# Peptides against a protein of PDB entry 7SID, part 23

Target 1, 151 residues: chain A of PDB entry 7SID
Amino acid sequence: LHMYLMLLKELPGEEYPLPMEDVLELLKPLSNVCSLYRRDQDVCKTILNHVLHVVKNLGQSNMDSENTRDAQGQFLTVIGAFWHLTKERKYIFSVRMALVNCLKTLLEADPYSKWAILNVMGKDFPVNEVFTQFLADNHHQVRMLAAESIN

## One batch from the design tools (peptide; aimed at target 1 N32)

Design b2_p18_2_s4 (made by RFdiffusion4, then SolubleMPNN; from b2_p18_2, 7 letters changed)
Fold by OpenDDE base, seed 4:
Structure b2_p18_2_s4 (fold): chain B 151 residues (1-151), chain A 18 residues (1-18)
Amino acid sequence: as target 1 above (151 residues)
Amino acid sequence: SRREELEEELERFLQEPP
């Protein structure tokens, strides 16, 4: 875990996107790591904060290649899982804040949720629709963060 | 299909970790 988190932290920012092949390699273990530590709030928060760089990389890509779609799919699967567990009230506000930041970044890249769609239990949830639900979050900081994205 | 594979991955994610 430590090595993986360190690798995620060292990702370049939006201004210097990684090759899609490298993004795919980073995403491969992500689901398993998140699943293993799903009950650890701090680890989940850290992971969500670090994968922001991945979202930015995916957003800058104008490619419609199979690799791009694969990377987007893998990432959205993880976000969908966090979203689902959030709906089940499994995460504290700080984790939800990190998730909202991920969703915010996705919306910046895809405002109309053309590709940013969460698939959970066979159902599709556009990120823009998912995002609006955080406007009614129980924690005021989460509501404020969500509101900042649409104002 | 790839979609089915991702759905299975999500299902594994949501399962109780060992």
Scores: peptide ipSAE 0.281, ipTM 0.824, DockQ to the pose 0.595
OpenDDE base, seeds 1, 2, 3, 5: peptide ipSAE 0.254, 0.249, 0.268, 0.107; ipTM 0.809, 0.805, 0.816, 0.708

Design b2_p18_3 (made by RFdiffusion4)
Pose (drawn by RFdiffusion4):
Order: sequence, then C-alpha cells, then structure tokens
Structure b2_p18_3 (pose): chain A 151 residues (1-151), chain P 18 residues (1-18)
Amino acid sequence: as target 1 above (151 residues)
Amino acid sequence: SSDLEEAKEIVEQWLEEA
C-alpha cells in the first residue's frame, strides 16, 4: 500500500508528462485498492489525497488517443463512485474534504468540463454542477473549503 | 479496452457491496 501510494504521489509530473500507457499502468490497480479499503475512512482519505496528483497528467489532451479516454474513464468512474457513496452519507467529513480537493483539482484541469464528467447510475454529471452542491453540506469546514475554492 | 471494462465491473461490484 505504501509503495503504491508513493508511486502515485511521485511518478506523475506536470512539466514533462508521462506516456499515457504508463498512466494506464498506474491507474490499473486503483479500483481494487479502493475496493479493499472501502470501509476505512483514514485510508480512503489518504488514497484520495494521493490520487489527486494524477490529474495533472490526465488533463493533457494533445495525444488524445484511445489510451487517453481509457485512463480518463478509469479515473472518473472511481471519482464518481466515491461521490455516489458520499451522497448516501457513507463517509466522514475528512473523506468529503479530500473529495472536494480532488474535484477542485479536476475543475482546474478542465474548466469547460469537456471530459471531466462523473458517470453514475447511467447518468452523467458535469463536475462544475456537482461542485456547487457542497455549499449545503452539514459540516462547516467542508462548506468553507468549497466557498473559498469556488473561484 | 478490456482493462477499462474490468475496472468498471470492479466499481459496479464495489457499489453493490456498499
């Protein structure tokens, strides 16, 4: 777990992007890793705080081949799964804050929501519309974080 | 992609278990 978190945090870089196949290799076990630790709040918070670093390489679309959409879908389905589970009151405010940080990073990467769309229950939600929903949260800290990052 | 389909199936199963 430590090895994988370290690789996720360190390998992606903004100045010189990784090949997309390497991004796919990084994102391949993430779904299983998240599945094992679904119950644990601390691990989930740590996983989200470490995965928010991959958006810098994911946001590149110059080489918009099939690998790009594959990696974007692999990441967005996990993010959508966390969001759906959060809507059902399954996570504490720490995981919700980490998800807010991830969504803020996604909004930074794709301001027009060309590709950053969460898919859940056969429906699609743009990240910008989903982000404004956190202004009505039941925890003050998450609301303040969303209000401050609304810019 | 087969890896993408497998990742979606894992996520569906994860949501069913939740």

Design b2_p18_3_s1 (made by RFdiffusion4, then SolubleMPNN; from b2_p18_3, 8 letters changed)
Fold by OpenDDE base, seed 3:
Structure b2_p18_3_s1 (fold): chain B 151 residues (1-151), chain A 18 residues (1-18)
Amino acid sequence: as target 1 above (151 residues)
Amino acid sequence: SPLLEENQKIIEQMLKEA
């Protein structure tokens, strides 16, 4: 786990985008890691903070590439899971803030949620619609973070 | 892709157990 998290932490930012093939390799174990540590708030927060770099890479890639769509799907699957568990009140505010940052980054890359759509339990949730729900979060810092992302 | 489908299955199972 810690080796994987370290790898995610050291990912290049938007300034140095990774080849999509590398992004795919990094995303491969992510679902398993999330599944194993879904109840660990600190690990979940760390994951969400680190995958911000992945989002930045996805937004700069060729959107008509099969690999890009695959990578987007891999990532959105995990984000959708965190979103769902958030709705089930499984995560403390610090994790939710990290999730909001991920969603914010997605919206920066895809403001109209053309591809940034969370599919959870067979239902589609455009990220722009998901994001607005954090404006009503129970924690003031989460609401403020969401608000500043829109305004 | 097969990998995407596998990961989706993993996540679906996770959500069921949550």
Scores: peptide ipSAE 0.625, ipTM 0.946, DockQ to the pose 0.891
OpenDDE base, seeds 1, 2, 4, 5: peptide ipSAE 0.623, 0.624, 0.624, 0.621; ipTM 0.946, 0.946, 0.946, 0.946

Design b2_p18_3_s2 (made by RFdiffusion4, then SolubleMPNN; from b2_p18_3, 8 letters changed)
Fold by OpenDDE base, seed 3:
Structure b2_p18_3_s2 (fold): chain B 151 residues (1-151), chain A 18 residues (1-18)
Amino acid sequence: as target 1 above (151 residues)
Amino acid sequence: SPLLEENKKIIEEMLKEA
């Protein structure tokens, strides 16, 4: 786990985008890691903070390539899971803030949620619609973070 | 892709157990 998290932490930012093939390799173990540590708030927060770099890479890639769609799907699957668990009140505010930052970054890359759509339990949730729900979060810091992302 | 489908399944099972 810690080796993987270290790798995610050291990912280049938007300034140095990775080839999509490399992004795919980094995303491969992510679902397993999330599944194993979904109840660990600190690990979940760390994951969400680190995958911000992945979102930035996805937004700069060729959107019509199969690899890009695959990578987007891999990422959105995990984000959708965190979203769902958030709705089930499984995560403390610090994790939710990290999730909001991920969603914010997604919206920056895809403001109209053309590809940024969370599919959870067979239902589609466009990220722009998901994001607005954090404006009503129970924690004031989460609401503020969501609000500043829109305004 | 097969990997995507596998990961979707992993997450689906995770959510069922949550």
Scores: peptide ipSAE 0.622, ipTM 0.943, DockQ to the pose 0.915
OpenDDE base, seeds 1, 2, 4, 5: peptide ipSAE 0.617, 0.619, 0.617, 0.621; ipTM 0.942, 0.942, 0.942, 0.943

Design b2_p18_3_s3 (made by RFdiffusion4, then SolubleMPNN; from b2_p18_3, 6 letters changed)
Fold by OpenDDE base, seed 2:
Structure b2_p18_3_s3 (fold): chain B 151 residues (1-151), chain A 18 residues (1-18)
Amino acid sequence: as target 1 above (151 residues)
Amino acid sequence: SSSLEENKKIIEKMLEEA
């Protein structure tokens, strides 16, 4: 786990994107990791914080490529899971903060939710729609972060 | 991709157990 997280942490930023094939390879194990550690708040927070760099890479790629679509799918699958568990009140505010940051970054990359759509339990949820729900979060810091992201 | 489909199933099972 820690080796994987370290690898995620070392992902280049938006200014220095990785090849999509490399991003994809890094994302492939992520679902398994999330599944194993979904109950660990610290691990979840760490994952969410590190994958921010991945989102930046995804937003700069050609959506027509198979690898891009695959990578987007890998990422959205995990984000959808975190969102769902958030709705189930499984995560503390710090994890939700990290999730909001991910969603914010997604919206920056895809303001109209052309590809940023969460599919959870067979239903589609555009990220812009999902994001607005955090404006009503029970924790004031989460609400503030969400509000700042819109402004 | 096959990997994506597999991961979707993994997450789906995870959520069902939650």
Scores: peptide ipSAE 0.710, ipTM 0.961, DockQ to the pose 0.861
OpenDDE base, seeds 1, 3, 4, 5: peptide ipSAE 0.708, 0.709, 0.708, 0.709; ipTM 0.961, 0.961, 0.961, 0.961

Design b2_p18_3_s4 (made by RFdiffusion4, then SolubleMPNN; from b2_p18_3, 8 letters changed)
Fold by OpenDDE base, seed 4:
Structure b2_p18_3_s4 (fold): chain B 151 residues (1-151), chain A 18 residues (1-18)
Amino acid sequence: as target 1 above (151 residues)
Amino acid sequence: SSSLKENEEIIKKMLEEA
């Protein structure tokens, strides 16, 4: 786990994008890791903080390739899971803060949610629709973070 | 892809258990 998290942390951001093939290989283990550690708040927070760089890479890539679609699918599958568990009140505010940052970055890359769509239990949820729900979060810091992207 | 389908199934099972 720690080795994998270290690799995610060292992932270059938007300024220095990686080849999509490399991004995809880094994302492939992510679903399994999230499943195993979904109950660990610290691990989930760390994962969400590190995958911010992945979002930045996805935003700078050619969206027409199979590898890009695969990478997007890998990432969105995990984000959808974290959002679903958030709605079920499984995560503390610090994890929700990290999730909001991921969603904020997704909206910067895809403001109209053309590809940034969370599929959860067979239903589609556009990220722009999901994001607005955090404006009503029970924790004031989460609401404030969400509100920053509106202006 | 096969890996994506596998990961989607992993997450599906995770959410069903939650």
Scores: peptide ipSAE 0.684, ipTM 0.959, DockQ to the pose 0.787
OpenDDE base, seeds 1, 2, 3, 5: peptide ipSAE 0.678, 0.143, 0.655, 0.134; ipTM 0.958, 0.737, 0.954, 0.743; seed 5 fails the geometry check

Design b2_p18_4 (made by RFdiffusion4)
Pose (drawn by RFdiffusion4):
Structure b2_p18_4 (pose): chain A 151 residues (1-151), chain P 18 residues (1-18)
Amino acid sequence: as target 1 above (151 residues)
Amino acid sequence: STEEEILELAEKFLEREE
């Protein structure tokens, strides 16, 4: 787990992007890793805080081949799964704050929501519309974080 | 299988550094 979190945190870079196949290799076991630790709040928070580093390489669309959409779908499905579980009051405010940080990073990467759309229950939600929902949260810290990051 | 994939991935990046 430590090895995978370290690789996720360190390998992606903004100045020189990785090949997309390497991004796919990085994102391949993430679904299983998240599946094992669905119950644990601390691990989930750590996983989200570490995966928010991959958006810098994911946001590149110059080489918009099938690998780009495959990697974007692999990431967005996990993010949408966390958001759906959060809507059901399944996570504490720490995981919600980490998800807010991830969503803020996604909004930074794709301001127009061309590709950053969460898919859940056969429906699609743009990240910008989902982000404003956190202004009505039950925890003051998450509301303040969303209000400050609303810019 | 998931642990082996992570080890293979780490070895692939160490070989590139060498």

Design b2_p18_4_s1 (made by RFdiffusion4, then SolubleMPNN; from b2_p18_4, 6 letters changed)
Fold by OpenDDE base, seed 2:
Structure b2_p18_4_s1 (fold): chain B 151 residues (1-151), chain A 18 residues (1-18)
Amino acid sequence: as target 1 above (151 residues)
Amino acid sequence: SLLEEILELAEKYKKRLE
């Protein structure tokens, strides 16, 4: 786990984005890792914090690329899983904070949720709609973060 | 396995991480 988290943290770069092929390789284990540690709040928080850089990479890529679409899909699957568990109230506020930051970054790349759509249990949830729900989060810090993100 | 997959990734990107 720690090895993967290190890769997730260190490989993506804002100044020098990873080639999409590398992004895909990096994302491949992510779903399994998240599934394995979905009950570990600290691990989930760490993952969500690290994937922020991945989101930035995805947003800067050529949207017409097959690899880009593939990477986006894999990433959104993971985010969707976190969202699903959030709706089931399985995550504490700190994890939700990290998720909000991810969603914020997604919206920066795709403000109108053209591609940033979460599919959970066969139902589509545009990220912009998902994001607005955090404005009504039970925890004040989550609400504040969400509100600040849209200002 | 997941462990093997992660190890392979680590090996692949070792130079970049150094």
Scores: peptide ipSAE 0.359, ipTM 0.879, DockQ to the pose 0.684
OpenDDE base, seeds 1, 3, 4, 5: peptide ipSAE 0.354, 0.347, 0.351, 0.357; ipTM 0.876, 0.875, 0.875, 0.877

Design b2_p18_4_s2 (made by RFdiffusion4, then SolubleMPNN; from b2_p18_4, 8 letters changed)
Fold by OpenDDE base, seed 5:
Structure b2_p18_4_s2 (fold): chain B 151 residues (1-151), chain A 18 residues (1-18)
Amino acid sequence: as target 1 above (151 residues)
Amino acid sequence: SMEQYILELKEKYEKRKE
């Protein structure tokens, strides 16, 4: 786990964007790691913080390429899982804060949720619609972060 | 395995840093 988290943090933060092929390889273990540690709040928070760099890399890529769509899909699957568990009240506020930051970064890359769509339980949820739900979060800091992202 | 794949990624990363 530690090794993977290190790679997840360090590789996307390079001066030049990673080739999409490398992004895909980096994302391959992510779903499994998230599944194994989905109940560990600290690990989940760390993952969510690190994948922010992946989103930035995805936003700079050619969105018409098959590899880009594949990478986007794999990433959105993970984010969808985190959001689903958030709806089930499985995460503390600090994890939700990290998730909001991920959603914010996605909206910066795709303001109208043309590709940033979460598929959960067979249903599609545009990130912009998902994001607005955090304006009504039970924790004040989460609401504030969400509100700041809109303005 | 997942662990083996992660090790391969590490090796690739280390080579790029050299």
Scores: peptide ipSAE 0.213, ipTM 0.782, DockQ to the pose 0.841
OpenDDE base, seeds 1, 2, 3, 4: peptide ipSAE 0.213, 0.212, 0.205, 0.212; ipTM 0.782, 0.784, 0.778, 0.786

Design b2_p18_4_s3 (made by RFdiffusion4, then SolubleMPNN; from b2_p18_4, 8 letters changed)
Fold by OpenDDE base, seed 5:
Structure b2_p18_4_s3 (fold): chain B 151 residues (1-151), chain A 18 residues (1-18)
Amino acid sequence: as target 1 above (151 residues)
Amino acid sequence: SLLEEILKLAKKYEERKK
C-alpha cells in the first residue's frame, strides 16, 4: 500500500503531463486498493487527495483516444464507489471534503459533464448533479467547500 | 495480481528516474 500511494502521489505531479499509457498503468491497481481499504478513513482521504492530480492530467489531454476513455472510466469507477459509500454515510467529513475537491476538479475539466458521469448500481449520475448534493451536507465545512466551488 | 501490478509500476518509475 505504501509503495502504491507514493507512486500515486509522485507521478502525476510532474511538470509535464504523463502519457496516457502511464496514467492507465497508475490507475490499474486503484480500484482494488480502494476496495481493500474502503473502511479506512485515512487511506481513503489520502487516495482522494492524490487522485486530484490524476484528474488534472486527464483534463490536459487533447486527444480523445481509446486510452483516454479507458483512463476516464477507471477513474470514474473509483469516484462512483466513494460517492456510493458517502450516500451510505460511511465516511467522515474530512473524506467527504476530499471527495468534493475531486468532483470540483472534474467539473473544471468537464463543466458540462460530457464524460464525467458516475455509474453506480447501473444508474448514471452526472457529476454536476452529484456535486450539488453536497450543498446540503450535514457538516458545515463540506457545505462551505461545495458552495465556494460554484463561484 | 495487485502486488504484481504495483511492483511493475514501481520498477517503471525507478527506471524513469535514472
Scores: peptide ipSAE 0.211, ipTM 0.774, DockQ to the pose 0.829
OpenDDE base, seeds 1, 2, 3, 4: peptide ipSAE 0.206, 0.141, 0.204, 0.208; ipTM 0.771, 0.722, 0.771, 0.774

Design b2_p18_4_s4 (made by RFdiffusion4, then SolubleMPNN; from b2_p18_4, 10 letters changed)
Fold by OpenDDE base, seed 2:
Structure b2_p18_4_s4 (fold): chain B 151 residues (1-151), chain A 18 residues (1-18)
Amino acid sequence: as target 1 above (151 residues)
Amino acid sequence: DVLKEIEELYEKYKKRLE
């Protein structure tokens, strides 16, 4: 886990954007890692914090390539899973805040949710619609963080 | 094996982390 977290943290943070081929390689284990540690709040928070850099890298890439669509799909699958578990009240506020930051970064890359669409249980949820739900979060810090993006 | 996959990934990119 430590090795993977280090890769997530350091590789996308390079001065130049990662080639999409490298992004795909980096994302391959992500879903499995998240599944293994989905009940560990600290690990989930750390993962969500690190994948912010992946989102930024995705947003700077050519969106018309097959590799980009593949990378987006793999990433959105993970975010969708985190959101789904959030809806099931499985995560504490600090994890939800990290998720909000991910969604915020996605919206910066795709303000109109053209590609940033979460597919959960066979249904599509545009990130911009998902994001607004955090304005009604039970924790004040989560609401405030979400509100900062709207204002 | 997720652990093996991660280890191989790390070996592939560890030089870029230096």
Scores: peptide ipSAE 0.476, ipTM 0.912, DockQ to the pose 0.655
OpenDDE base, seeds 1, 3, 4, 5: peptide ipSAE 0.464, 0.462, 0.466, 0.467; ipTM 0.910, 0.909, 0.910, 0.910

Design b2_p18_5 (made by RFdiffusion4)
Pose (drawn by RFdiffusion4):
Structure b2_p18_5 (pose): chain A 151 residues (1-151), chain P 18 residues (1-18)
Amino acid sequence: as target 1 above (151 residues)
Amino acid sequence: TLEELKEEFLKDVTLPSS
């Protein structure tokens, strides 16, 4: 777990992007990793705080081949799964704050929501519309974080 | 068992094709 979190945090870089196949290799076990630790709030928070670093490489679209969409779908499905579970009151405010940070990073990466769309229950939600929903949260800290990051 | 946990976690989302 430590090895995988370290690789996720360190390998991606903004100045010189990784090949997309390497991004796919990084994102391949993430779904299983998140599946194991679905119950644990601290591990889920740590996982989200470490995966928010991959958006810098994911946002590149110059080489928009099939691998790009595959990696974007692999990441967006995990993010949508976390959001859906959060809507059902399954996570504490720490995981919600980490998810807000991830969504803020996604909004930074794709302002026009060309590709950053969460898919859940056969429906699609743009990240910008989903982000404004956190202004009505039950925890003051998450609301303040969303209000401050609304810019 | 790992595949069952994965399916349970990702049951409400559409996965990309392989």

Design b2_p18_5_s1 (made by RFdiffusion4, then SolubleMPNN; from b2_p18_5, 7 letters changed)
Fold by OpenDDE base, seed 1:
Structure b2_p18_5_s1 (fold): chain B 151 residues (1-151), chain A 18 residues (1-18)
Amino acid sequence: as target 1 above (151 residues)
Amino acid sequence: SLEKLREEFLSNVTLPKE
């Protein structure tokens, strides 16, 4: 886990994106890692903070490539799971803030949710619709963070 | 599959409530 998290942390930013093939390889084990540590909120927060780099890379890639679609799907699977557990009030505010940051970055790359759609329990939820729910979050800092993209 | 990964992530979750 430690080595994997370090690799995620060291992903280049939007200015110098990785090849999509490399992003895909890094994403492949992510769902399993998240599943194993879903009850550890510190690990979840760390993961969410690090995957911000992935969002930046996804936004700079060719959306028509098979690898891009695959990477998007794997990433959205993870985000969807975090969101679902958030809806079930499983995560503390600091984890939710990290998730909001991911969603904000996602909306910057895909403001109309053309590809940024969470599939949870067989239903599709566009990220732009999901994001608005955090404007009514119980924690003031989460609401403030969510509101920054609108105000 | 992606669906299997989602199910594994969500299954048997017990987290501290805020």
Scores: peptide ipSAE 0.042, ipTM 0.648, DockQ to the pose 0.120
OpenDDE base, seeds 2, 3, 4, 5: peptide ipSAE 0.034, 0.037, 0.027, 0.027; ipTM 0.633, 0.640, 0.607, 0.614

Design b2_p18_5_s2 (made by RFdiffusion4, then SolubleMPNN; from b2_p18_5, 8 letters changed)
Fold by OpenDDE base, seed 1:
Structure b2_p18_5_s2 (fold): chain B 151 residues (1-151), chain A 18 residues (1-18)
Amino acid sequence: as target 1 above (151 residues)
Amino acid sequence: SLDKLREEFLSNVTLPPE
């Protein structure tokens, strides 16, 4: 886990995007890692903070690539799971803050949720609609972060 | 497949805490 997290941490951001093939390789174990550590708030927060780089890379890539679609799907699966557990009140505010940052970055890359759609339990949830729900979050800092993102 | 990945992840992640 620690080695994987360190690898995610070292991912270049928007200024120096990785090839999509490399992004895919990094995303492959992510779902399993998230599942194993879903109850660890610190690990979840760390993961969400580090995958910000993945979102930035996805936003800089061509949309017509099969690898891009695959990477988007794998990433959105993870985000969808975090969103689902957030609705079930499984995460503390600091994890939700990190999730909002991920959603914010997604909306910067895809403002109209053309591809940024969370599929949870067979239902589709566009990220722009999901994001607005954080405006009513129970924690003031989460509400503030969400509000700042759309103002 | 993505569908299998989604189902597997959600099923594991949504397990209640022990």
Scores: peptide ipSAE 0.050, ipTM 0.660, DockQ to the pose 0.099
OpenDDE base, seeds 2, 3, 4, 5: peptide ipSAE 0.016, 0.017, 0.039, 0.028; ipTM 0.460, 0.468, 0.647, 0.629; seed 2 fails the geometry check

Design b2_p18_5_s3 (made by RFdiffusion4, then SolubleMPNN; from b2_p18_5, 6 letters changed)
Fold by OpenDDE base, seed 2:
Structure b2_p18_5_s3 (fold): chain B 151 residues (1-151), chain A 18 residues (1-18)
Amino acid sequence: as target 1 above (151 residues)
Amino acid sequence: SLEKLREEFLKNVTLPPE
């Protein structure tokens, strides 16, 4: 796990985007990893912080390619899982902070949630609607981060 | 390199957690 997290941390950011094929390969096992550690707050926080690189890469890609759509779907599955568990009050504020940062980055790439839509248990949740819910988060730092992300 | 990073990532993700 620690080696995995270390490698995830070292992924290129927005300035040096990965090829979409690489993004796909990196995303394929991620949902399973997240599922295994869904109850570990520190691991979840770390994963969410590091997948920001993936979000930034997705925003720099050609959104019309099959690989891009596949990558988007896989990533949104992961984010949807974290959001679902957040709604069930399974995560502390620091994990929610990391999730908000991911959602912020998604909205920067897709402000109107044309493709950034979370599908959880067969229902669609546009990220822009999901994001605004954090403005009413119980923790002040989460609310502040969400508010700062809008402006 | 990106290739090495990808290879190591895929390898490590299939390894035991610790």
Scores: peptide ipSAE 0.023, ipTM 0.501, DockQ to the pose 0.040
OpenDDE base, seeds 1, 3, 4, 5: peptide ipSAE 0.020, 0.022, 0.022, 0.022; ipTM 0.467, 0.435, 0.448, 0.486

Design b2_p18_5_s4 (made by RFdiffusion4, then SolubleMPNN; from b2_p18_5, 5 letters changed)
Fold by OpenDDE base, seed 3:
Structure b2_p18_5_s4 (fold): chain B 151 residues (1-151), chain A 18 residues (1-18)
Amino acid sequence: as target 1 above (151 residues)
Amino acid sequence: SLEKLREEFLKDVTLPPE
């Protein structure tokens, strides 16, 4: 875990996007890591904060390539799981804050959720619809962050 | 598979009160 988190932390910013091949390499173990540490709030928050760079990279890539679609799908699987557990009140506000930031970045890249769709338990949830639900979050800071993102 | 990983991720999670 420590090594993986270090790798995620060292990802370049939006100004220096990664090749899609590198994004895929980073995403490959992500689902497994998230699954193993799904009950650890601090680890989940850290992961969500670090994968912001991945989201930015996905939004800047050519969506016509199979690699891009694959990376997109892998990432959305993870985000969908975090969102599902959030709906079941399994994450504290700080984790939800990090998730909202991820969703915000997705919406910046895909405002109408043409590809940013979360599939959870066989049902599709467009990110734009998912995002608006955080406007009614129980924690004031989460609501504020969500509101700032749509202004 | 990714689906299996998702299922494992979505197993019951308990957390202490905030």
Scores: peptide ipSAE 0.048, ipTM 0.662, DockQ to the pose 0.131
OpenDDE base, seeds 1, 2, 4, 5: peptide ipSAE 0.036, 0.040, 0.031, 0.009; ipTM 0.655, 0.666, 0.641, 0.437

Design b2_p18_6 (made by RFdiffusion4)
Pose (drawn by RFdiffusion4):
Structure b2_p18_6 (pose): chain A 151 residues (1-151), chain P 18 residues (1-18)
Amino acid sequence: as target 1 above (151 residues)
Amino acid sequence: MEEEIAEEVTELAEKFLE
């Protein structure tokens, strides 16, 4: 787990992007990793705080081949799964704050929501519309974080 | 599942150490 978190945190870089196949290799076991630790709040928070570093390389669309959409779908489905589980009151405010940070990073990467759309229950939600929903949260810290990052 | 994840992470770490 430590090895995978370190690789996720360190390998992606903004100045020189990785090949997309490497991004796919990085994102391949993430679904299983998240599946094992679905119950644990601390691990989920740590996982989210570490995966928010892959958006810098994911946001590149110059080489918009099939691998780009495959990697974007692989990341967005995990993010949407976390958001759906959060809507059902399944996570504590720490995981919600980490998800807010991830969504803020996604909004930074794709301001127009061309590709950053969460898919869940056969429906699609743009990240910008989803982000404003956190202004009505039950925890003050998450609301303040969303209000401050609303810019 | 745990063995598969350990194999894939080991192969990936070896690829970037070479």

Design b2_p18_6_s1 (made by RFdiffusion4, then SolubleMPNN; from b2_p18_6, 9 letters changed)
Fold by OpenDDE base, seed 2:
Structure b2_p18_6_s1 (fold): chain B 151 residues (1-151), chain A 18 residues (1-18)
Amino acid sequence: as target 1 above (151 residues)
Amino acid sequence: MLEEIEKHIQELQEKYLS
């Protein structure tokens, strides 16, 4: 886990983006890792913080590439899982904060949720709609972060 | 699952850190 988290943090870069094929390789174990540690709040928080770099990498690539679409899909699957568990109130506020930051970064890359759509249990949730729900979060810091991110 | 994850992580480590 430690090594993977390190790779997740250090490899994707805004200044020097990874080739999309490498992004795909990096994302491959992510779903399984998240599933394995879904009950560990600290690990989930760390993952969500690190995948911010992946989002930045994804947003800079050509969207017409098959690899790009594949990477987007795999990434969104993971975010969708975090969103699902958030709706089930499985995550503390600090994890939700990290998720909001991730969604914010997604919106920066795709403000109108053209591709950033979460599919959870067969239903589609555009990230912009998901994001606005955090404005009504039970924790004040989450609400504040969401509100600040809109401006 | 765990073994598969560990193997994949090892492969990534070898590819990017070696």
Scores: peptide ipSAE 0.190, ipTM 0.774, DockQ to the pose 0.912
OpenDDE base, seeds 1, 3, 4, 5: peptide ipSAE 0.178, 0.181, 0.179, 0.185; ipTM 0.765, 0.771, 0.768, 0.770

